# Peptides against a protein of PDB entry 2YKT: the designs that were tried, part 103

Target 1, 231 residues: chain A of PDB entry 2YKT
Amino acid sequence: SRSEEMHRLTENVYKTIMEQFNPSLRNFIAMGKNYEKALAGVTYAAKGYFDALVKMGELASESQGSKELGDVLFQMAEVHRQIQNQLEEMLKSFHNELLTQLEQKVELDSRYLSAALKKYQTEQRSKGDALDKCQAELKKLRKKSQGSKNPQKYSDKELQYIDAISNKQGELENYVSDGYKTALTEERRRFCFLVEKQCAVAKNSAAYHSKGKELLAQKLPLWQQACADPS

## One batch from the design tools (peptide; made by RFdiffusion4, then SolubleMPNN)

Design b2_p12_6_s3 (from b2_p12_6 with D5N E11K)
Fold by OpenDDE base, seed 5:
Structure b2_p12_6_s3 (fold): chain B 231 residues (1-231), chain A 12 residues (1-12)
Amino acid sequence: as target 1 above (231 residues)
Amino acid sequence: SEPENPYADVKP
């Protein structure tokens, strides 16, 4: 029946969220943690490299003929420090605004979805059983009427059961239809939240890249000319 | 008590 088909569709939405979306989201969080760890590793390695560059700048500053190049090397290291600070800010946001929030939601969602599906199934079954009972009683009444010398005695009661069946059928169809809409809405909320959080990550990433580009664009021409203009 | 929907405030 239409109601049975829509019931199956509703259950399948909940099952898809529970068995496909949430496990995939847990994996996404795990991959995010791996990415964060790798970027922390890059940060540490970069610090060592630019600390060594500062040492080269110190040596230039101590020289008799290359003193001005010491300042250039220090500026290069300072620009790196500013870029690195922006990266660290991005990573903090990535952790706190994306990973932590998704982790909290995915753990809570298993409990919610299980309860929501169970509630829906219980009520759907209750309405279905009530309909089946009315249909069975109508069938029993019709058999009794066919064996009676006065079938007209049962006509009003037959009409009452027909009306009750019609009403219960409509109620079941409406309940299942609303259940399906609710399930689809819940699925969409989960994807929307993910998209919104990824938009925040994208904005933070854009800010990091923009800051780096601006700082380097300002200084790079000066650094490129430093050897051509000895003091 | 029924578990709370962790996405209740998310606009669909």
Scores: peptide ipSAE 0.542, ipTM 0.940, DockQ to the pose 0.909
Fold by OpenDDE base, seed 4:
Structure b2_p12_6_s3 (fold): chain B 231 residues (1-231), chain A 12 residues (1-12)
Amino acid sequence: as target 1 above (231 residues)
Amino acid sequence: SEPENPYADVKP
């Protein structure tokens, strides 16, 4: 029936969220944590590299003929320090605004979805069973009427069952239809949340890249000229 | 009590 098919579709939406979306989201969070760790590793490795660059700048500053190049090397290291600070800020946002929030949602969602599906199934079954019972009683009544010497005795009761069946059928169809719309809405909320959080990360990433570009664009021409200028 | 919907505040 139409109601049975829509019921199946409704259950499948909940099952898809529980069995496909949430496990995939857990994997996404795990991959995000790995990515965060790798970026933190880049920051750490960069610190060592630019600390070594500072040491080269110190040696230049101690020389008789290359003192001005010491300042250039220090500026290079300082600009990269500022870029790394922006990366650290982006990573904090990535952790706090994306990973932590998704982890909290996915953990809570298992319990919610299980309860929501169970509630829907219980009510759907209750309405279905009540309908089936009325249909069965109508069939029994019709059999009694056909075997009776006075079929008219059962006419009013037959009409009552027909009306009850019609009402229960309508209630079941409406309930299942609303259930399906609700399930689809819940699925959409999960994807919307993910998209919104990814947008926040993208904004923070853009800020990091812009800051790096600005700092380097400002200083690079000066650094390129340093060796051409007399000491 | 029923578990709360963790996405209740998310606009669909």
Scores: peptide ipSAE 0.544, ipTM 0.940, DockQ to the pose 0.885
Fold by OpenDDE base, seed 1:
Structure b2_p12_6_s3 (fold): chain B 231 residues (1-231), chain A 12 residues (1-12)
Amino acid sequence: as target 1 above (231 residues)
Amino acid sequence: SEPENPYADVKP
């Protein structure tokens, strides 16, 4: 029946969220934590490299003929330090605004979805059983009427069951329809939250890249000219 | 008590 088909669709939406979306989201969070760790590793490795660059700048500053190049090397290291500080800020936001919030939601959602599905199933079954009972009683009444010498005795009761069946059928169809719309809305909310949080990450990443570009664009022409202008 | 919807505040 139409109601049975729509009921199956409703259950499938909840099952898809529980069995596909949430496990995939847990994996996404795990991959995010791995990515965060790798970026932290980059920051650490970069520190070592630019500390070594500072050492080269110190040697230039101690030289008789390359003192000005020492300042250039120090500036290069300092600009990098500023870029790395921006990366660290982005990583904090990535952790606190994306990973932590997704982890909290995915853990709570299993309990919610199980309860929501169970509630829907219980009420759907209750309405279905009530409809089936009325249909069964009408069938019994009709059999009794056919075997009776006075079928008109049962006519009013037959009409009452027909009306009750019609009303219960309509109620069941409406309930299942609303259930399906609700389930789809809940699925959409989960994807929307993910998209919104990923947009926040993208904005933070854009800010990091912009800052780096600006700092390097300002200084790079000066550094490129340093060897051409011997003092 | 029924578990709360962790996405209740998210606009669909």
Scores: peptide ipSAE 0.537, ipTM 0.939, DockQ to the pose 0.890
Fold by OpenDDE base, seed 3:
Formats: structure tokens, sequence, C-alpha cells
Structure b2_p12_6_s3 (fold): chain B 231 residues (1-231), chain A 12 residues (1-12)
């Protein structure tokens, strides 16, 4: 029946969120944590490299013939430090605004979805059982009427059951239809939240990249000419 | 008490 098909579709939406979306989201969070850890590792390794570059700058500054190149090397290290500070800020935002919030939601959502599906199933079954009972009573009444010498005695009661069946059928169809719309809305909310949080990450990433590009674009021409101008 | 919807405030 149309109601049975719509019921199956509704249950499948909830099952898809519970069995596909939420496990995939947990994996996404785990991959995000791994990515964060790797970037923190890059930050640490980069610090060691540019600290060593500063040491080379110190040696140049102590030389008689290469003093000006010391300043260039220090500037290179300083620009990198500024870029790295922007990356660290982005990582803090990535952790606090994306990963933590997704972790909280995915944990709570398992309990919510289980309860929501159970509530829907209980009410759907209740309405279905009430319809089946009314149909069964009408069938019993009709059998009794066919065996009676006075069938007209049951006519009013038969009409009452027919009306009740029609009303219960309509109520069941509406309930299942609304249930399906609700389930699809809940699925959409989860994807929308993910998209919104990824947009925030993208904005922070864009800011990091723009700052780095600006700093390097400003200084790189100066650094490229440093060896051509012997003091 | 019914579990709260963690996405209740998210516009669909």
Amino acid sequence: as target 1 above (231 residues)
Amino acid sequence: SEPENPYADVKP
C-alpha cells in the first residue's frame, strides 16, 4: 500500500542517518584529529629549521663581508614565524569550532535518533492496529447481518464503521507522510551544519593563505636582490 | 525525559 511504502521510506531515512551518516561523521572527526596532529608536527619541525636559519644569519652578521645578508636571513625567519603563527591560530579554530562541536553532536544524536525512530514506529503501529481492528469489526458485523432475518438492524452500525475506517486510513496516511518529511528535514539539518562548519574552516584557511602570500610578495623581491648589492 | 535534538537550532 502507499502508506506501507511511505513508512518504509521513513524508517530508511532514520536508518541511513544512524548507520551511514553518523559513523561516517565519526570517521571524519577522527581524520580531522589526525590532520591537526600532523600540522602541529609540521609546525614543530619548521621551528627547528628556521631557528637554524637564524643561526646562519648570526654568523653572517659577525662576518666582515656579509653583514647585510644576516638581516635578510633574519627577515626570512621572521616572515616564516608570522605565517606559522597564523597557522596555529587556524588550528585552534579548527579544533574548537569544528571538531569539538561535531563530537558533541554525534554523541548526542545517537540517543535522539533512536528515541525519535521508536516514537514514530510506536505511533505508526498504534494507528495501524486501530485501523485493522475497525476493519475486523466491520467484517464481523457484515457476517452477522448476512445470517440475520433483519439485516437493517445493523445498517447504522455498518455506516459508523465505514466512516471510522475512512478517517483512520486518512489519519495513518497523513501521519506517515508527515513523518517522512520530518525525517528528511532532520537529515538535511545534519548536512547543513557540516557545510556551515566547513565554510568557517575555509574562511580561516583563506585568511592564512592570503597573509602568507602578502608577506612573501612584499619581501621576496628585496631578498632576491641582496646578493647583487655587495657592501 | 526525551533526548534533545542536537540539531534543533539548525535551519534546514
Scores: peptide ipSAE 0.541, ipTM 0.940, DockQ to the pose 0.868

Design b2_p12_6_s4 (from b2_p12_6, 4 letters changed)
Fold by OpenDDE base, seed 3:
Structure b2_p12_6_s4 (fold): chain B 231 residues (1-231), chain A 12 residues (1-12)
Amino acid sequence: as target 1 above (231 residues)
Amino acid sequence: PEPEDPFKDVKP
């Protein structure tokens, strides 16, 4: 029946969220934590490299013929420090605004969805059983009427059952239809939340890349000319 | 008590 097919579709939406979406989201969070750790590792390794560059700048500053190149090397290290500070700010936001929030929600979501599905199934079954009972009672009444010498005695009761069946059928169809819309809305809200949080990540990433580009674009021409201008 | 909806404030 139409109601049975719609019921199957509704259950499949909840099943897809619980068995496909939520496990995939947990994996996404795990991959995000790995990515964060790797970027933190890059920041640490970069610090060692640019600290060594500062040491080369100190040696240049101690020389008689290369003092100005010492300042260039210090500027290179300082620009990198500023870029790394921006990366650390981005990582903090990535952790606090995306990973932590997703982790909290996905942990609570299994219990919520299980309860929501169970509530829907219980009410759907209750309405279905009430309809089946009313149909069975009508069938029993018709059988009794066919065996009776006075079938007209049962006509009013038959009409009452027909009306009750029609009302219960309509109520069941509406309930299942609303259930399907609700399930689709639940799925959509989860994807929307993910998209919104990824937009925040993208904004922070854009700020990081923009700052790095601006700093390097400003200084690189100066650094490229440093060897051509002997002091 | 029914579990709270973790996505209650998200617009569909």
Scores: peptide ipSAE 0.434, ipTM 0.910, DockQ to the pose 0.878
Fold by OpenDDE base, seed 1:
Structure b2_p12_6_s4 (fold): chain B 231 residues (1-231), chain A 12 residues (1-12)
Amino acid sequence: as target 1 above (231 residues)
Amino acid sequence: PEPEDPFKDVKP
């Protein structure tokens, strides 16, 4: 029946969230943590490299013929420090605004979805059983009427069961239909949350890249002329 | 008591 098909679809939506989406989201969080760790490793390694660059700048500043190049090397290291600060802010946001929030929600969601599905199933079954009971009673009544010398005695009761069946069928169909819409909304909200959080991360990433671009665009022409114009 | 929806504030 249409109601049975829609019931199956409704249950499948909940099962898809629980068995496909949530496990995939947990994996996404794990991969995010790995990515965060790798970026932290990059920042640490970069610090060592630019600290070594500062040492080269110190040597230039101590020289008689390359003193001005020492300032250039120091500026290069300072620009890196500023870019690094922006990256650290991005990483903090990545951790707090994406990973932590997703982890908290996915953990709670298993319990919520199990309860929601169970509630739907219980009510759907209750309505289905009530319908089946009315159908069974009508069948019994018709059988009794066929064996009777006065079948007209049962006509009013037959009409009552027919009306009850029609009403219960309609109620069941509406309930399952609403249940399906609710389930699809549950699924959509979860994807929307992921998209929104990823957008926030993207904005922070854009700010990091913009800052780096601006700093380098300002200084690079100066650095490129340093060797051509000895002091 | 029924568990709270973790995504209650998210609009589809």
Scores: peptide ipSAE 0.429, ipTM 0.908, DockQ to the pose 0.903
Fold by OpenDDE base, seed 4:
Structure b2_p12_6_s4 (fold): chain B 231 residues (1-231), chain A 12 residues (1-12)
Amino acid sequence: as target 1 above (231 residues)
Amino acid sequence: PEPEDPFKDVKP
């Protein structure tokens, strides 16, 4: 029946969220944590590299003929520090605004969705069983009427069952239809949340890249000229 | 008590 098909569709949406989306989201969070760790590793390695560059700048500053190049090397390290600070801000946002929030929600979502599905199934079954009962009683009544010498005796009851069946069928169809819309909305909200959080991360990432580009664009011409200038 | 919807504040 139409209601049975819609019921199956509704259950499938909940099952898809619980069995496909949520596990995939957990994996996404895990991959995000790995990515965060790798970026933190880059940060640490970069610090060591630019600390070593500072040491080279110190040596230049101690030299008689290369003092000005010491300042250039220090500026290079300082620009790196500023870029790194921006990266750390981006990573903090990535952790706090995306990963933590997704992790909290996905952990709670299993219980919520299970309860929601169970509630829907219970009510759907209740309405379905009530409909089936009325249909069965009508069938019994019709059989009794066919075997009776006075079928008119059962006419009023037959009409009552027909009306009850019609009403219960309509209620079931409406309930299942609303259930399906609700399930689709549940799915959509989860994807929307993911998209919105990714947009926030993207904005922070853009800020990091922009800051780095700006700082380097300002300083690089000066650094490129340093060796051409007589000491 | 029914579990709270973790996505209650998300626009569909």
Scores: peptide ipSAE 0.433, ipTM 0.909, DockQ to the pose 0.877
Fold by OpenDDE base, seed 5:
Structure b2_p12_6_s4 (fold): chain B 231 residues (1-231), chain A 12 residues (1-12)
Amino acid sequence: as target 1 above (231 residues)
Amino acid sequence: PEPEDPFKDVKP
């Protein structure tokens, strides 16, 4: 029946969220944490590299013929430090605005969705059972009427059952339809939240890239000329 | 008590 098909669709939406979306989201969070860790590792390794560059700059500054190149090397290290600071800010946002919030919600969501599905199933079954009961009673009444010497005695009661069945069928169909819309809304809200949080991360990432590009664009021409202009 | 919807405030 139409109601049975819609019921299966409704259950499948909840099952898809619980069995596909939520596990995939947990994996997404895990991959995000790995990515964050790797970027933090890059930042740490870069610090060592640019500290070593500063040491080379110190040696240049102590030389007779390469003093100005010492300043260039210091500037290179400083620009890198500023870029890394911006990266750290982006990573904090990535952690706090995306990963933490997703992790909190996904843990709570399993319990919520299980309860929501159970509530829907219970009420759907209740309405279905009530309909089946009325249909069974009508069938029983019709059999009794066919065996009776006075079938007219049951006519009013038959009409009452027909009306009751029609009403209960309509109520069941409406309930299942509304249930399906609700389930789809639940799914959509989860994707919307993910998209919104990812947009926030993307904005912060754009700021990081913009700052790095700006700093390097400003300084790189100066650094490239440094060897051509011996003091 | 019924579990609270973690996405209650998210607009669809």
Scores: peptide ipSAE 0.434, ipTM 0.910, DockQ to the pose 0.902

Design b2_p12_7_s1 (from b2_p12_7, 4 letters changed)
Fold by OpenDDE base, seed 4:
Structure b2_p12_7_s1 (fold): chain B 231 residues (1-231), chain A 12 residues (1-12)
Amino acid sequence: as target 1 above (231 residues)
Amino acid sequence: EPLPPYVSEYVE
């Protein structure tokens, strides 16, 4: 029946969230944590490299013929520091505004969805059973009427059951329809949340890239001329 | 109309 098909669709939405979306989201979070760790590793390695560059700058500053190149090397390291600060801000956002929040939600969502599905199933079954009962009673009544010497005796009851069946059928259909819409909304909210959090991360990432571009664009021409100028 | 946010209250 139409109601049965819609019921199956509703259950499938909940099952898809529970069995496909949430496990995939957990994996996504895990991959995100790995990515964060790798970026932290890059940050640490970069610090060592540019600290060593500073040391080279110190040596240049101590020389008689290369003092100005010391300043250039220090500027290079300073630009790196500023870029690194932007990266750290992006990483904080990535961790706190995306990974942590998704982790908290996915941890609780299994219980919530299970309860929601169970509630829906219970009520759907209750309405379905009530409908089936009325249909069965009508069938029994009709059998009695056919075997009766006075079929007209049962006419009022028959009409009552017909009306009850019609009403219960309508209620069931409406309930299942609303249930389906609710389930789809739950699914959409989860995807929307993911998209929104990714947008926030993307904005912070853009700021990091922009800052790096600006700083390097400003300084690189100066650095390139440093060796062309006589000491 | 935009959907309400996916907040913690929805999973409690």
Scores: peptide ipSAE 0.054, ipTM 0.678, DockQ to the pose 0.447
Fold by OpenDDE base, seed 2:
Structure b2_p12_7_s1 (fold): chain B 231 residues (1-231), chain A 12 residues (1-12)
Amino acid sequence: as target 1 above (231 residues)
Amino acid sequence: EPLPPYVSEYVE
């Protein structure tokens, strides 16, 4: 029946969220943590590299003929420090605004969805059982009427059951339909949340990249000509 | 109409 099909669809939406979406989201979070760790590792390694560059700048500054190149090397290290600071800010946002929030939700969502599905199933079954009962009673009444010498005695009651069945059928269909819409909304809301959080991350990432590009674009031409200038 | 926010608190 239409209601049975829609019921199956509704259950499948909840099952898809619980069995496909949420596990995939957990994996996404795990991959995000790995990505964060790798970037933190890059940041740490870069610090050592540019600290060593500063040392080279110090040596240049102590030289008689290369003093100005010391300033260039210091500027290179400073620009990197600024870029690194932007990266760290992005990583903090990535962790706090995306990973942590998703992790909190996904942990709670299993219980929520299980309860929501159970509630839906319980009510759906209750309405279905009530309908089945009325149908069964009507069938019994009709059998009794057919065997009776006075069928008219049961006519009013038959009409009452017919009306009750119609109403219960309609109620069941509406309930299942609303349940399906609700389930789809729950699914969409989860994807929307992910998209929104990724947008926030994208903005922070863009800021990091923009700042780096601006700083390097400003300084790189100066650094490129430094060796051409006499001491 | 925009969807309501993804609920952070779930009731069992």
Scores: peptide ipSAE 0.055, ipTM 0.669, DockQ to the pose 0.614
Fold by OpenDDE base, seed 5:
Structure b2_p12_7_s1 (fold): chain B 231 residues (1-231), chain A 12 residues (1-12)
Amino acid sequence: as target 1 above (231 residues)
Amino acid sequence: EPLPPYVSEYVE
């Protein structure tokens, strides 16, 4: 029946969240932690590289013929220091505003969804059983009426069961329909949360990239000209 | 122990 099919679809939504979405979200969080660690590693490695560049700048500053190139090398290192500072701020936000919050949600969600599904199943079954019982009673009444010398005796009771069945059928259909909408809303809410948190990460990432672009665009022409100028 | 909505603003 239509209600049975919709019931199956409702259960499948909850199962998909529990068995597909949440495990995938856990993996996403794990991959995010790996990405964070790698970027932190980049920051550390970059420090060593640009510290070595500063050393080259010191040597230039001590020379008689290349003193001004020392300042250029120092500026190169300083710009990259500022870029790395911005990266660190982005990583803090990435950790605190995305990974931690997603982890908190996914840790609690399994129990919540299991309880929600169970509640839905219990109520759906209760309504279904009540309908089935009423249908069975009507069938028994009709059988009794067919064997009676006075079938008219049961006519009013038959009408009462027909009305009850109609009402219970409608109630069951409405409940299952609402249940399906609720399940889809639960699924959408989880994706929306992920999207919103990724938007925050994207904004922070944009700030990092913008800062780097601006600093390098400002200084690079100066650095490129340094060797062409004899003084 | 009932949990609050996943995201409250999306609750109908």
Scores: peptide ipSAE 0.057, ipTM 0.691, DockQ to the pose 0.155
Fold by OpenDDE base, seed 3:
Structure b2_p12_7_s1 (fold): chain B 231 residues (1-231), chain A 12 residues (1-12)
Amino acid sequence: as target 1 above (231 residues)
Amino acid sequence: EPLPPYVSEYVE
């Protein structure tokens, strides 16, 4: 029936969130943590490299013929520092605005969804059982009427059961329909939250890339000319 | 109209 099919669809939405979405989200968070760790590793390794570059700049500054190249090397290290600051801001956002918030929700969601599904199933079953009972009573009444010497005495009662069945069928269909809409809304809300948090991260990532581009575009021509200029 | 945010109150 229409109501039975919609009921199955409703249950499948909850099942999909619990068995597919949430496990996938946990994996997404785990992959995010791995990515964060790798970027932190890059940050540390880069610091060592550019600290060594500063040392080369110091040596150049102490030389007789390469003094100005010392300043260039220091500027290169300074640009790295500024780019690194933007990376740290991006990582902070990545951790606090995406990973932490997703983790908080996914840990609680299993219990919530189980309870929501159970509540829906209980009420759906209650309405279904009431409908089945009325249908059974009508069938019993019709059987009794066929065996009666005066079938007309049951006509009013038959009409009452028919009306009751119609009303209960409508109520069940409406309830299941609303349940399905609710389930789809719950699913959509979870995807929307993921998209919104990813947008916030993307904004901070864009700031990191923009800062790097701006700083390098400003300084690179100067650095490229340094060896061509007489000392 | 946009859906309300996926807040903790929905899961608690």
Scores: peptide ipSAE 0.050, ipTM 0.675, DockQ to the pose 0.442

